# Peptides against a protein of PDB entry 7Q4I: the designs that were tried, part 154

Target 1, 281 residues: chain A of PDB entry 7Q4I
Amino acid sequence: HENSTIAERLYSEVRVLCWIMTNPSNHQKKARHVKRTWGKRCNKLIFMSSAKDDELDAVALPVGEGRNNLWGKTKEAYKYIYEHHINDADWFLKADDDTYTIVENMRYMLYPYSPETPVYFGCKFKPYVKQGYMSGGAGYVLSREAVRRFVVEALPNPKLCKSDNSGAEDVEIGKCLQNVNVLAGDSRDSNGRGRFFPFVPEHHLIPSHTDKKFWYWQYIFYKTDEGLDCCSDNAISFHYVSPNQMYVLDYLIYHLRPYGIINTPDALPNKLAVGELMPEI

## One batch from the design tools (peptide; made by RFdiffusion4, then SolubleMPNN)

Design b2_p22_5_s3 (from b2_p22_5, 9 letters changed)
Fold by OpenDDE base, seed 1:
Parts: sequence; structure tokens; C-alpha cells
Structure b2_p22_5_s3 (fold): chain B 281 residues (1-281), chain A 22 residues (1-22)
Amino acid sequence: as target 1 above (281 residues)
Amino acid sequence: SLTQLALKLFAKLFPRPVPPVP
């Protein structure tokens, strides 16, 4: 028998709406596998597309398809969430249709924070945005107040937020959020280990003598190690996860147990005041 | 190493959308 009492408490106290960036060609190939795996652990799950799909719960956003429209989709997705779903959750996760997320680990990270704090979390990158921005592929989570500021204060103002649909969506939302004083939080654990990953576990866990010229090392905001010390024991997300790998991860994380090993969860931290952040490590 | 090749391949296969440097 598994004791889920703390996870059930966090499911109720840290409500997460997950929206999945997808397209009609990926509904059956990718998005359906998110719905059948980690997406079922969100409090609300919505697929953001250019076509409606009632089996998937996909929304047709008023945007075209293609890589040049990802920023347009992100803007329309958050407008749709603000209009229809802003009270359905406390936190609003963007993920791709090939992102895998351990939602319980995200709830644990978010637990001390107020949803009225203007903050967002993810894999923080340092270029283009002074405070940094969160990698689009690793997924990023906004507080309810961050969504409000983005939709109400940033999007209507072309000086604060890019009005056209072109550009890198993760950089453009990062600029908009900075311009409305939404803080780019630190998602690292108490040991300084990352929780949001823009690649598959294999690429982070294997000590590769990576060429220091690899763009990732120039983009990562916090210094990260390679190997088993790369990644929190409470890691939240991985990107470029195939549909088959989603089922493998779902089995390994939620079903496979080493007999006789009992994992006792750490105590929950104290809740922070509105506007307060955890100390940077 | 095979891992360096995998990461070089990964960097090629998953080119970050580097926003055009203004």
C-alpha cells in the first residue's frame, strides 16, 4: 500500500492547470500520450492547438500553424486561460507535447509560494532578458498573479510585450513578464540541483565531456554539474521525451518500487508571504 | 566519447531556436 496522503494534500493546496502546446498533426502522435501519462495528474489539463479535438480536450486558438506562430499560440493560450480558467488553479504550467512532468515534484517546489506572488519558474536561461527567462521546452509555470499581469498589463502594451507573433516564445514571454515585474524564480532544490530540464534525462545524467562551446552551457543561468549531481531527486520536467518514453517514465516513477526501500518525504517548508521568494542558493 | 557525439548530435538535432540576434 502506498501512502499518498501528502501528495493528496498538495493536489488540493497547490492546484495546477497544465496547458500543452500542440498542433493537429500531433494530437494522436504526441498529445494523447501526455493525456494518458503525466497530464492526468494535473488539476486541469488543456491542449492548445489550431484545431478543436473533443477526445483530447484541445482548444482551437485563433493562430496559424508553424514554428513562427509559437509566440502567437502562447499569447492566445494565456488569454484563453485568463478568460475561462484563472480561478480553476493557482499555478499555470506551459509544457510541450514532448515534455514529461512530475507534477507532485512541481507542487512540492511551489508549496511555499503564494499564487498572488508575481513569479514564474522553469529552467532559467541568462541571455536576452536581464533577470533571465525560462526555457520553453523544459516547461514553465506562472503564478495566478503572473498570468494576470501578463494578460492584463503586458499583452495590451506593445512597449511591454511584442504585438506580432514572431520570435522565440520563451524569450518573448520572458521579456513581457520582466516588464510587468514578474520575477524569474529559482527552481533549484536545497542542494542547488536543477528541477526543470530542456533535454531527456539521459543527456543530463551521463557525464559527457560536453564541448564547453555547447550553447546550453552559455545559456544556463545557474552553474550545473553533469552526472547524477545534475538533477534534483525531486526533478520536475524533461524535454524531447518520446511517446514511448512517457509510458516508461510513468511506470518507473509511479509503479516500479525497490522492495524494502521506504522513501520518507522531507517536511514541507513554511509558507512565504505574498511577494516573498525562497533565498537564492 | 559516444556521449560527446550524442550531445553534438543533440545540439544539431535540437538546435535551440536562437532568436535572431538583433
Scores: peptide ipSAE 0.029, ipTM 0.690, DockQ to the pose 0.060; fails the geometry check
Fold by OpenDDE base, seed 5:
Structure b2_p22_5_s3 (fold): chain B 281 residues (1-281), chain A 22 residues (1-22)
Amino acid sequence: as target 1 above (281 residues)
Amino acid sequence: SLTQLALKLFAKLFPRPVPPVP
């Protein structure tokens, strides 16, 4: 028997809408496997596409397909969320159809924050945006106030937010959010370990997979180590997760248990005031 | 070197999130 009492409390107190970036060619190949694995642990799950799919719960956004339209799709996805779903959750996660997310660990990170605080979290990168921006592949989560500011204040103003659909999606939303004073939060745990990862666990956990010249080390906002100290015990996301690996991760995280080891959850931190952040480590 | 091939394969598998600014 599993004791889920704290996870059930956080499911109610820290409501998360997950939207998945996908396309019609990936509905069956990728997105369906998100729905069958980690996506079922969101309070609401929506697939953002260019075609409707009633089996998937996919929305047809008024955008073209292709890599050059990802920014257009992100803008239309957040407009759709603001119009139809802004009150359905407190936090709004973007993920890709090959991102895996441990939603309980995300709720734990978000618990102290007010959804009225203009903040967002993810794997913070340092180039192009002064405060940093969150990696698109690792997934990123906006507060309700961050979504409001993005849609109502940023998107209508071409001086604050790029009006065309071109550019890197994650950089362009990062610029828009900075321009409306949405804070790029620190997602690290109390030990300074990262929680959102732009790669699979194998690439973070195994040292020497990457040369010191690898672009990631130039992009990461916070210094991080390789190996077992790379990653929080409460890690939230991994990217480039294959459909088969999603089922393996679901088994390893939620079913496989070492006999005789009992994990006691840490105490929940105190709730922060509106506009207050946890101190950076 | 095998390391440069691995880096090229890794960069091909994990493309930079942002194209280099020209």
Scores: peptide ipSAE 0.030, ipTM 0.653, DockQ to the pose 0.048
Fold by OpenDDE base, seed 4:
Structure b2_p22_5_s3 (fold): chain B 281 residues (1-281), chain A 22 residues (1-22)
Amino acid sequence: as target 1 above (281 residues)
Amino acid sequence: SLTQLALKLFAKLFPRPVPPVP
């Protein structure tokens, strides 16, 4: 018998709304597979699109399709969440329709934080934003207060937040959040290992003789080593996960067990006060 | 190795985020 008591407690105490960035051409090809795998472990799951899909629970946002409209979709998605769902969760995850997320590991990372703390987490990148910004592909999670500040304080002010729909969505939200004093948190574990990954597991786990010129090493905010020590045992997300790989990951993580190996969960950390962060590791 | 070829292809397929034009 699997002991899920701590996971069930965290499901109740650390409520997560997951919104998935998708488009009508990907509803059946990608988004449906998120709904059939890791998306089931969110407290609420919403697909943000340009067309409604009642089978998927997809919302039609008033935005065009294509890469140049991702920032427009992100703004309208968070407006929609604030208007309809701000009290349905404590934390608000953005993911892509090819991101895989271990929601229990995200709840464990978020447990000590107040949702009234203006903070967000993800794979932190260094360029363009002084405090850093979170990679769009790895997914990023905002506190309830971070969503409030983004929608109410940042979006209405063209000096704080870009009014047009052009640009890299992750950089633009990172600028807006910095301008309203939302903190770019550290998502690393107690060993300094990353939890949010902008690539598939294979690309992080295989020690690549990556050319030191690979852009990722210039973008990553925290220095991480390559190889088996790259990744937390409590990793949260991977990007560029195919629909077939989502079902493989679901089986490997939640069903496949080595006989006689019992993982004992670590003790939960102490809860922080409102506005407090864990010390940087 | 095939892995190095895959990584070089990956680095080409996933170019760095285009810096926002200032």
Scores: peptide ipSAE 0.031, ipTM 0.682, DockQ to the pose 0.057
Fold by OpenDDE base, seed 2:
Structure b2_p22_5_s3 (fold): chain B 281 residues (1-281), chain A 22 residues (1-22)
Amino acid sequence: as target 1 above (281 residues)
Amino acid sequence: SLTQLALKLFAKLFPRPVPPVP
């Protein structure tokens, strides 16, 4: 029997709305598998599409399909969330239909922060945005105040936020958020290990003689080690996870147990004041 | 090495998240 008491407490105290970026061609192929796996652990789960799907709970946003419309879809998704769901959660996760998320580990990272703090978390990249921006594929989570500032202060102002639908979605939201003083948080654990990953676990965990010319090493904001030290024991997300791999990860994380190993959770950190961040490590 | 080929293939399969802004 598992003791879920702390996870249940965090489920109530750290409410997460997850929105999944998808399209009509992926509803059955990808998004359905998110709903059947990790998406069940969100306090609210919404699929953001161009077509309604009542089986999926997909919302038809007023956007076109294709890579050139991802930024448009992100803007309309957060407008929809602000209008209909801003009080349904404290934190608002964007993920792709091939992102896998350990929501309990995200709640643990978010626990000390006020949802009224203008902050967001993810896999921080250093190019294009001075404070950095969060990788779109790894998923990123906004506080309630960050969503408010994005929708109310940034989106209506073409000087603060790009009005057209073109560009890299994750960079464009990163620019908009910086322009309204939403802080790009540090998602690393107390050992300096990453929690949000823009690739599958295999690509981070295997010490590949990674070509130091690989773009990822030029994009990461924080220095990371390769191999087992790459990744927090409380890792939050992985990208490019196939539908089959989602079920494997669900089994490995939530069902498979090594007999005789008992994990005791660390004590919860102290809660921060509004506007306060954890010290950078 | 096969690992370098896999990483080169991976770098091709997972293009830069942002095309270089010109």
Scores: peptide ipSAE 0.030, ipTM 0.684, DockQ to the pose 0.056

Design b2_p22_5_s4 (from b2_p22_5, 8 letters changed)
Fold by OpenDDE base, seed 2:
Structure b2_p22_5_s4 (fold): chain B 281 residues (1-281), chain A 22 residues (1-22)
Amino acid sequence: as target 1 above (281 residues)
Amino acid sequence: SILRLSLKLFAQLFPRPVPPVP
């Protein structure tokens, strides 16, 4: 018997809308497997596409398909969320159709923060944006106030936010959010370990002979170690997770237990005031 | 090795670093 009491409390107190970036060719191949695995643990799950799919709960956004339209899709997705769903959640996660997310670990990270604090979290990268930006593939989560500022203050102003649909979506939203004073939060745990990963678990957990010239080491905002110390015990996301790997991760995280090992959750931290952040580690 | 092919595919799947605006 699992004691889910604290997870149930966090499900009610830290409401998360997850939106999944997908396309019509991936509805059956990828997005359906998100809906069948980790996406069930969101308070609300929406698939953002160019075509409607009633089986998937996919929304047809007024955007073209292809990599050059990801920024356009991100803008229209957040406009749609603001118009229809801004009160349905406190936090708004973007993920890809090959991102896997442990939503309970995200709720634990978010619990101290007010949703009225203009903040967002993810895998922070240092290039192009002074405060950093969050990697698109690892997924990133905006507070309700961050979504409001993005849609109401940034998007209507071409000086604050790029009006065209070109560019890297994660960099462009990072610029827009900085321009409206949305803070790029620190998602690391109390040991300084990362929670959002732009790669599969295998690539972070296994000390590879990672070429020190690998772009990731130049992009990361915070220093990260390799091996088991790379990753929080409360890790939130991984990218490039295949549909089959999503079911394996669901089994390993939620069903597989070592007999006789009881994990007691840490005490919840104190809630922060509006505009207050956890101290940087 | 399959690992080198995955890393090369990975580097092709990431958007090329947009050159810094001058």
Scores: peptide ipSAE 0.018, ipTM 0.624, DockQ to the pose 0.046
Fold by OpenDDE base, seed 4:
Structure b2_p22_5_s4 (fold): chain B 281 residues (1-281), chain A 22 residues (1-22)
Amino acid sequence: as target 1 above (281 residues)
Amino acid sequence: SILRLSLKLFAQLFPRPVPPVP
């Protein structure tokens, strides 16, 4: 019998709404596979699209399709969440329809934090935003207070938040959040290992793909080691995961166990006060 | 090593090239 008692407790105490960035052409090809795999472990799952899909639970946002409209879609998605769902969760994850997320590992990272702390987490990048911003592909998670500040304080003010729908979605939300004093948190584990990955595990775990000229090494906010020490044992997300790979990851992470190896979970950290952050490592 | 075998299995599971940043 698997002891799920701590995971069940965290599911209740650390409520996560996951919203998935998708489009009508990807509802059946990608988004449906998120719903059938890791998305079922969110407390609430919503697909943000330009067309409604009742089988998927997809919302039609008042935005156009294409990469140039991702920022427009992100603004409308968070407006929709604030209007209809702000009390349904404590934390609000953005992910893509080809992101895979281990939601239990995200709840473990978030457990010490108050949802009233203006903070967000993800794969932190250093360019364009002074405090850094979170990579859009790795997925990023806002506290309830961060969503409130984004929608109520940032979005209505063109001096704080870009009014047009152009630009890199992750950079533009990062600028808006900085301008309303939402903190870009550290998502690394107690060993300084990353948890959110803008790529598939292969690209982080295999040093042979590390061209020293690879842009990623100039974008990462924190210096990370290459190879197996790159990645937390409690990793949260991977990007560019195919539908078939989502089912393989679900099987390997949740069903496949070596006989006689019992993983004892680490003790939960102490809860922080409102506005308090874990020390940066 | 078991580690190199695990890495080869991950490489077989995730054979996609890293896309350039736009």
Scores: peptide ipSAE 0.029, ipTM 0.634, DockQ to the pose 0.371; fails the geometry check
Fold by OpenDDE base, seed 1:
Structure b2_p22_5_s4 (fold): chain B 281 residues (1-281), chain A 22 residues (1-22)
Amino acid sequence: as target 1 above (281 residues)
Amino acid sequence: SILRLSLKLFAQLFPRPVPPVP
């Protein structure tokens, strides 16, 4: 018997809407595997596409397909969420159809924060945006107030938010959010370990003599080590996870247990005031 | 090492869309 009491409490107190960036060609190949694995642990799960799919629960956004329209799709996805779903959750996760997310670890990270705090979390990158921006592939989570500011204050103003659909979606939303005073939070744990990862676990966990010229080391906002110290014991997301790897991760994290090892969860932190952040480590 | 090749291949296969520096 698993003691899920704290996870059940956090499921109720830290409500997460997950929206998945997908396209019609990936509904069956990728997106349905998100729905069958980690997406079932969201309070609400929506697939954002260019075509409707009632089996998937996919929304047809008024956008074209292709990499050049990812920013357009992100804008329309958050408009759709604000119009139909802003009260269905406290936190709004963007993920790709090849992102894997441990939603319980995300709820634990988010628990101290008010959803009325204008904040968002993810894998923070330093270029192009002064406060940084969150990696699109690692997934990023907005508070309800951050979604409100993005849709109501930023999107209608071409000086605050890019009106065309071109550009890197993660950079463009990062600029828009900065321009409406949405804070780029620190998602690291109390040991300074990252929780959102723009790559598969293998690429973070295995000490590779990565070429120090690899763009990631120039982009990461916080210094990170390689190997087992790269990653929080409460890691939230990994990117480039194949459909088969999603089922492996789902089994390893939620079903496979070493007999006789009982993990006692840490105590929940105190709740922060509206507008308050955890101190940077 | 095969891992250095994997990360280089990964970095090459998934080049971050660096927006062209204006």
Scores: peptide ipSAE 0.024, ipTM 0.671, DockQ to the pose 0.059
Fold by OpenDDE base, seed 5:
Structure b2_p22_5_s4 (fold): chain B 281 residues (1-281), chain A 22 residues (1-22)
Amino acid sequence: as target 1 above (281 residues)
Amino acid sequence: SILRLSLKLFAQLFPRPVPPVP
């Protein structure tokens, strides 16, 4: 029998709404596999699309399809969440339909923080935004207060938030959030290891697969290593995960166990005050 | 060439963030 007592406690105390960025052409090809794997571990799961799909629980947002509409879709997704779901969760995760997320590890990272703290987490990038922004592909999670500030304070003001639907969605939300004093948190573990990854595990775990000139090393906000020290033992997300790899990851993480190895979870840290952050390492 | 296929797979697996068009 698996002891899930702490995970069950965190499921109740750290409520997560996951919204998945998708489109009608990907409902069956990608999004359905998120719903069948890691998306089951969210407190609420919603697929944000341009077409309704009742089998998927997909919402038709008032946006067009294509790469140039991702920012429009992100704005309408957070408006929809604020209007219908702001009290259904404490934290609001954006992920892509090819992002895989270990939701328990995200709840563990979020546990100390107040949902009333204006903060968000993800894979922090340093260009374009002074405090950094979170990579769209790795997924990023907003506190309830961050969603409120984004929708109520940022979106209505063209000086704070881009009114058109063009641009990189992750950069544009990062600018808007900075302009309403939402903090770009540090998602690293106590060893300084990353938790949100804009790539598959293979590309982070295998050293020297990337040229030192690879754009990622110029974009990453914090220094990171390659190999086994790249990644937290409590890693949260990976991007470019195929539908087949989602089922493999579900098996490896939740079912496969080495006989005779018992992992004891670390003690939960103390809760922070409203507006308090964990110290950067 | 294997190198062009590797670079294309690499560019598909690692799409450069499209710099914001100025």
Scores: peptide ipSAE 0.020, ipTM 0.620, DockQ to the pose 0.047

Design b2_p22_6_s1 (from b2_p22_6, 12 letters changed)
Fold by OpenDDE base, seed 4:
Structure b2_p22_6_s1 (fold): chain B 281 residues (1-281), chain A 22 residues (1-22)
Amino acid sequence: as target 1 above (281 residues)
Amino acid sequence: DEEEKKKFEEILEQIKKYLEES
């Protein structure tokens, strides 16, 4: 029998609204598989699209489709969340319809933080934004205060936030958040291992003699190792996960157990004051 | 091997059903 007492506590104390970036062509192909797997573990799950889908719980945002409209969709998604759902959760995760998330591990990372702290977490990249920005594909999570600042303070001011819908979505939100003093947090564990990953597990876990010229190594904010040391035992997300791989991951993480091995969770850290961050590693 | 691929697909379908019922 599984002891889920701590997970249940965190489900109540660290409420997460997950919004999924999708489009009408992916409702059945991808988004429904998120809903049937890891999305069930969010306190609230919303699919942000250009068309309504009552079966999926998809919202039709007033934006066009395509990569050139992703920034527009992100702005409208957070406006929608702020208007309708700002009190329904403490933390607000953006993920793609091919992102897989271990929500319990995210709650564990977020537990010490106040949702009134202006902070967000993800896979931090260093270009374009001084404090860094979070990779869109790995997913990123905003505190309630971060959402408030983004929607109320940043979006209405074209000097703080790009009014045009063009540009790299993750870079543009990163600029806006920096401009309203939302902090780009460190999502690494106590051993300095990453938790949010912009690729599939295989690409991170398997050391590849990949060309050191690969863009990723120039973009990462924190130096990461390859192999098993790349990734936290409490990893949160992976990207480019196929629908079939989502079901495999769900089985492996939540159902498959090695007989005779019992994992005891670490003690929860102390809660931080409002505005306080975990010490840098 | 096409036969191995088919077996794998069958396993995936069983996993999907199991997860939907859980």
Scores: peptide ipSAE 0.031, ipTM 0.627, DockQ to the pose 0.020
Fold by OpenDDE base, seed 2:
Structure b2_p22_6_s1 (fold): chain B 281 residues (1-281), chain A 22 residues (1-22)
Amino acid sequence: as target 1 above (281 residues)
Amino acid sequence: DEEEKKKFEEILEQIKKYLEES
């Protein structure tokens, strides 16, 4: 009964490859649930691991396990994508195995941009990188040109990109991308509300005086409001989403409908030229 | 509290089944 014509158009015109950061211990516990929920709405879905899993479509990257190897895994993941899949999509999303993504909302955000524009999007943080960097947990999406620059120009040059596998994954890729003039885009909607979130919906929607929110306000690049005004109606991602919560979110977003309420989508914006960005709000 | 937890788990299981069949 739903009219998905615009979503189908965007699925074709804004092709997204999603790669999921995972490990062998999480294939069944977490990654499988990504595949069964939001991951099925990607044009291509790949799980990046240290072990192959044919049921999951997991790739064994030549990296060790553990938190200290996340940067190494990110580098190898994008090398793999560039070698095998660079033409299979226009945009390349990194997400964790506990990230939930509304892919249609991401396509809507990305629609005006050329994939040949060196840009990437996510939850922008201000520390460590001059232009900012995108939070790893919220997921971040690179244009095809951004991937090319990262793999071809940045990774081979130790002066541009850290050669060892240590460091915060999201900070390190942010440094590398800045060094090859990949722009840290603004993912906020026309009302200035965020779309990528490094926490669960509850933590953003419900104001809490928890210490965890204290650092977030210091790290966010753009000022955001609390409560319902924190989040775009076209929000893209949330982090620390349990497998059970993924199914709940899938039901609530894609299946549950209030009878008699019909949402009319906003008109698509005009496409930007190569190298052009939307005005900052 | 345990009864509410069981009811919640049952609802989640039904949602999972529904999503797998859709």
Scores: peptide ipSAE 0.028, ipTM 0.614, DockQ to the pose 0.021
Fold by OpenDDE base, seed 5:
Structure b2_p22_6_s1 (fold): chain B 281 residues (1-281), chain A 22 residues (1-22)
Amino acid sequence: as target 1 above (281 residues)
Amino acid sequence: DEEEKKKFEEILEQIKKYLEES
């Protein structure tokens, strides 16, 4: 038995549309497992592809496949969302078909913010964009106002937003958002721990001196630690999560409980005014 | 090793089934 009253309240008050970056070859291999796990906890779930799939709820965007088209898919995805779904949610999450997201923790982070505040959150990286940009793999979430500014103000202007479909998707949206004064928020918790992660839990929780992560230390905007201090108790996302690992994570997070341990949620913070951010840590 | 792998796969299948029905 559990009490989900606060989670149910936040589900209603902090509405999240999740769009999943996928392709036709991954509809059955990956995307369907997102739909069957964490994606069901979004207020709305849409798969953005190059082919329609009514069983998956996949949308065929007018773009080609391949890494050189990811930026094109992101632009078309947000155009589609703005045209059809801008009022269906308050916040708009991009994730990959191998990203796992704890949506309740994201709602908790977003609760104090107005969706009319031009802000977005994720794993902030420091290169290429002055205010930083959010890592594509970790997933990133835009406010409704951020989506409006991106689609209406940035995309139509080649001086503000790259018209070509090539380039690093996360960097390019980061540049566009900065150019329309969408703020790159701080997603860390009150202890300074990260919430969005561009790797699997093991790669963050287990200290590793492997050269494979060397670039990450150069890219992170905020200082992070390894081990248990790497990650918030209210972590939001992990990347490179296999379909099988998604089911394991769903079991561990939502079903497995240590007997006799009751975790009570912290009190909700006060709501912020439009344009206001949480204090710096 | 193979027996533990098989047990894990069985548990995973049960979890998948449970989650799909919920």
Scores: peptide ipSAE 0.031, ipTM 0.631, DockQ to the pose 0.020
Fold by OpenDDE base, seed 1:
Structure b2_p22_6_s1 (fold): chain B 281 residues (1-281), chain A 22 residues (1-22)
Amino acid sequence: as target 1 above (281 residues)
Amino acid sequence: DEEEKKKFEEILEQIKKYLEES
């Protein structure tokens, strides 16, 4: 017997709109597999594209395709969300069409926070932005207030937010959010372990004799260990997950159970006031 | 970005080598 009572409670109390960055060439190859796996656990799921797809529920944004347009697509996606969906959720997740997300673990992380707190979470990187920014590939989640500030206060002001569509998407939104006092939150668990990962599980879980000069170690905002100690038991996201791996992960996480092992969930933390963050670890 | 993806692939290759040697 699965006791889903707490997960059902969090589904109702911590409403998440997931928007997926995709393109027309990936609707069938990648995006549909998100819809058939982890995306079904979002309160609302929207695919942001350059072409409409009624089967996928894809929105045609007024942007061109290509990597140089990712920042443009992100701006238009959040404008669309603010105009049509700002009250449909409390939290707004950006993910790629090759990101896998354990939405229940994200709800657990977000539970204590008010959606009126100007905050966002993800895999925090330290370069370019003083408070840090969230890695685009790992996915990042904005509070409702963060979306409001981004769309209403930042985007209309070229001094606060880049008007052209060029640049690294994750860095540019990070700059914009900082300029409107949206806080770059700490997504680590109580043991200091990460929850959002810009790579596949294998890359984080397996101790790599990677050169300490590897860019990732210079980019991470918080120091992390390699191996199993790198990753929270309540990890939220992984990137570069193939369509086939999404189904495998869905099976392993939600269906496969070791007989006779029952996990009892930790108690929910106390809710924070508006503007309050969890204590630093 | 493409650079991140390339760096990721390099890590994958290193991990594969490590696993084969372990």
Scores: peptide ipSAE 0.015, ipTM 0.465, DockQ to the pose 0.115

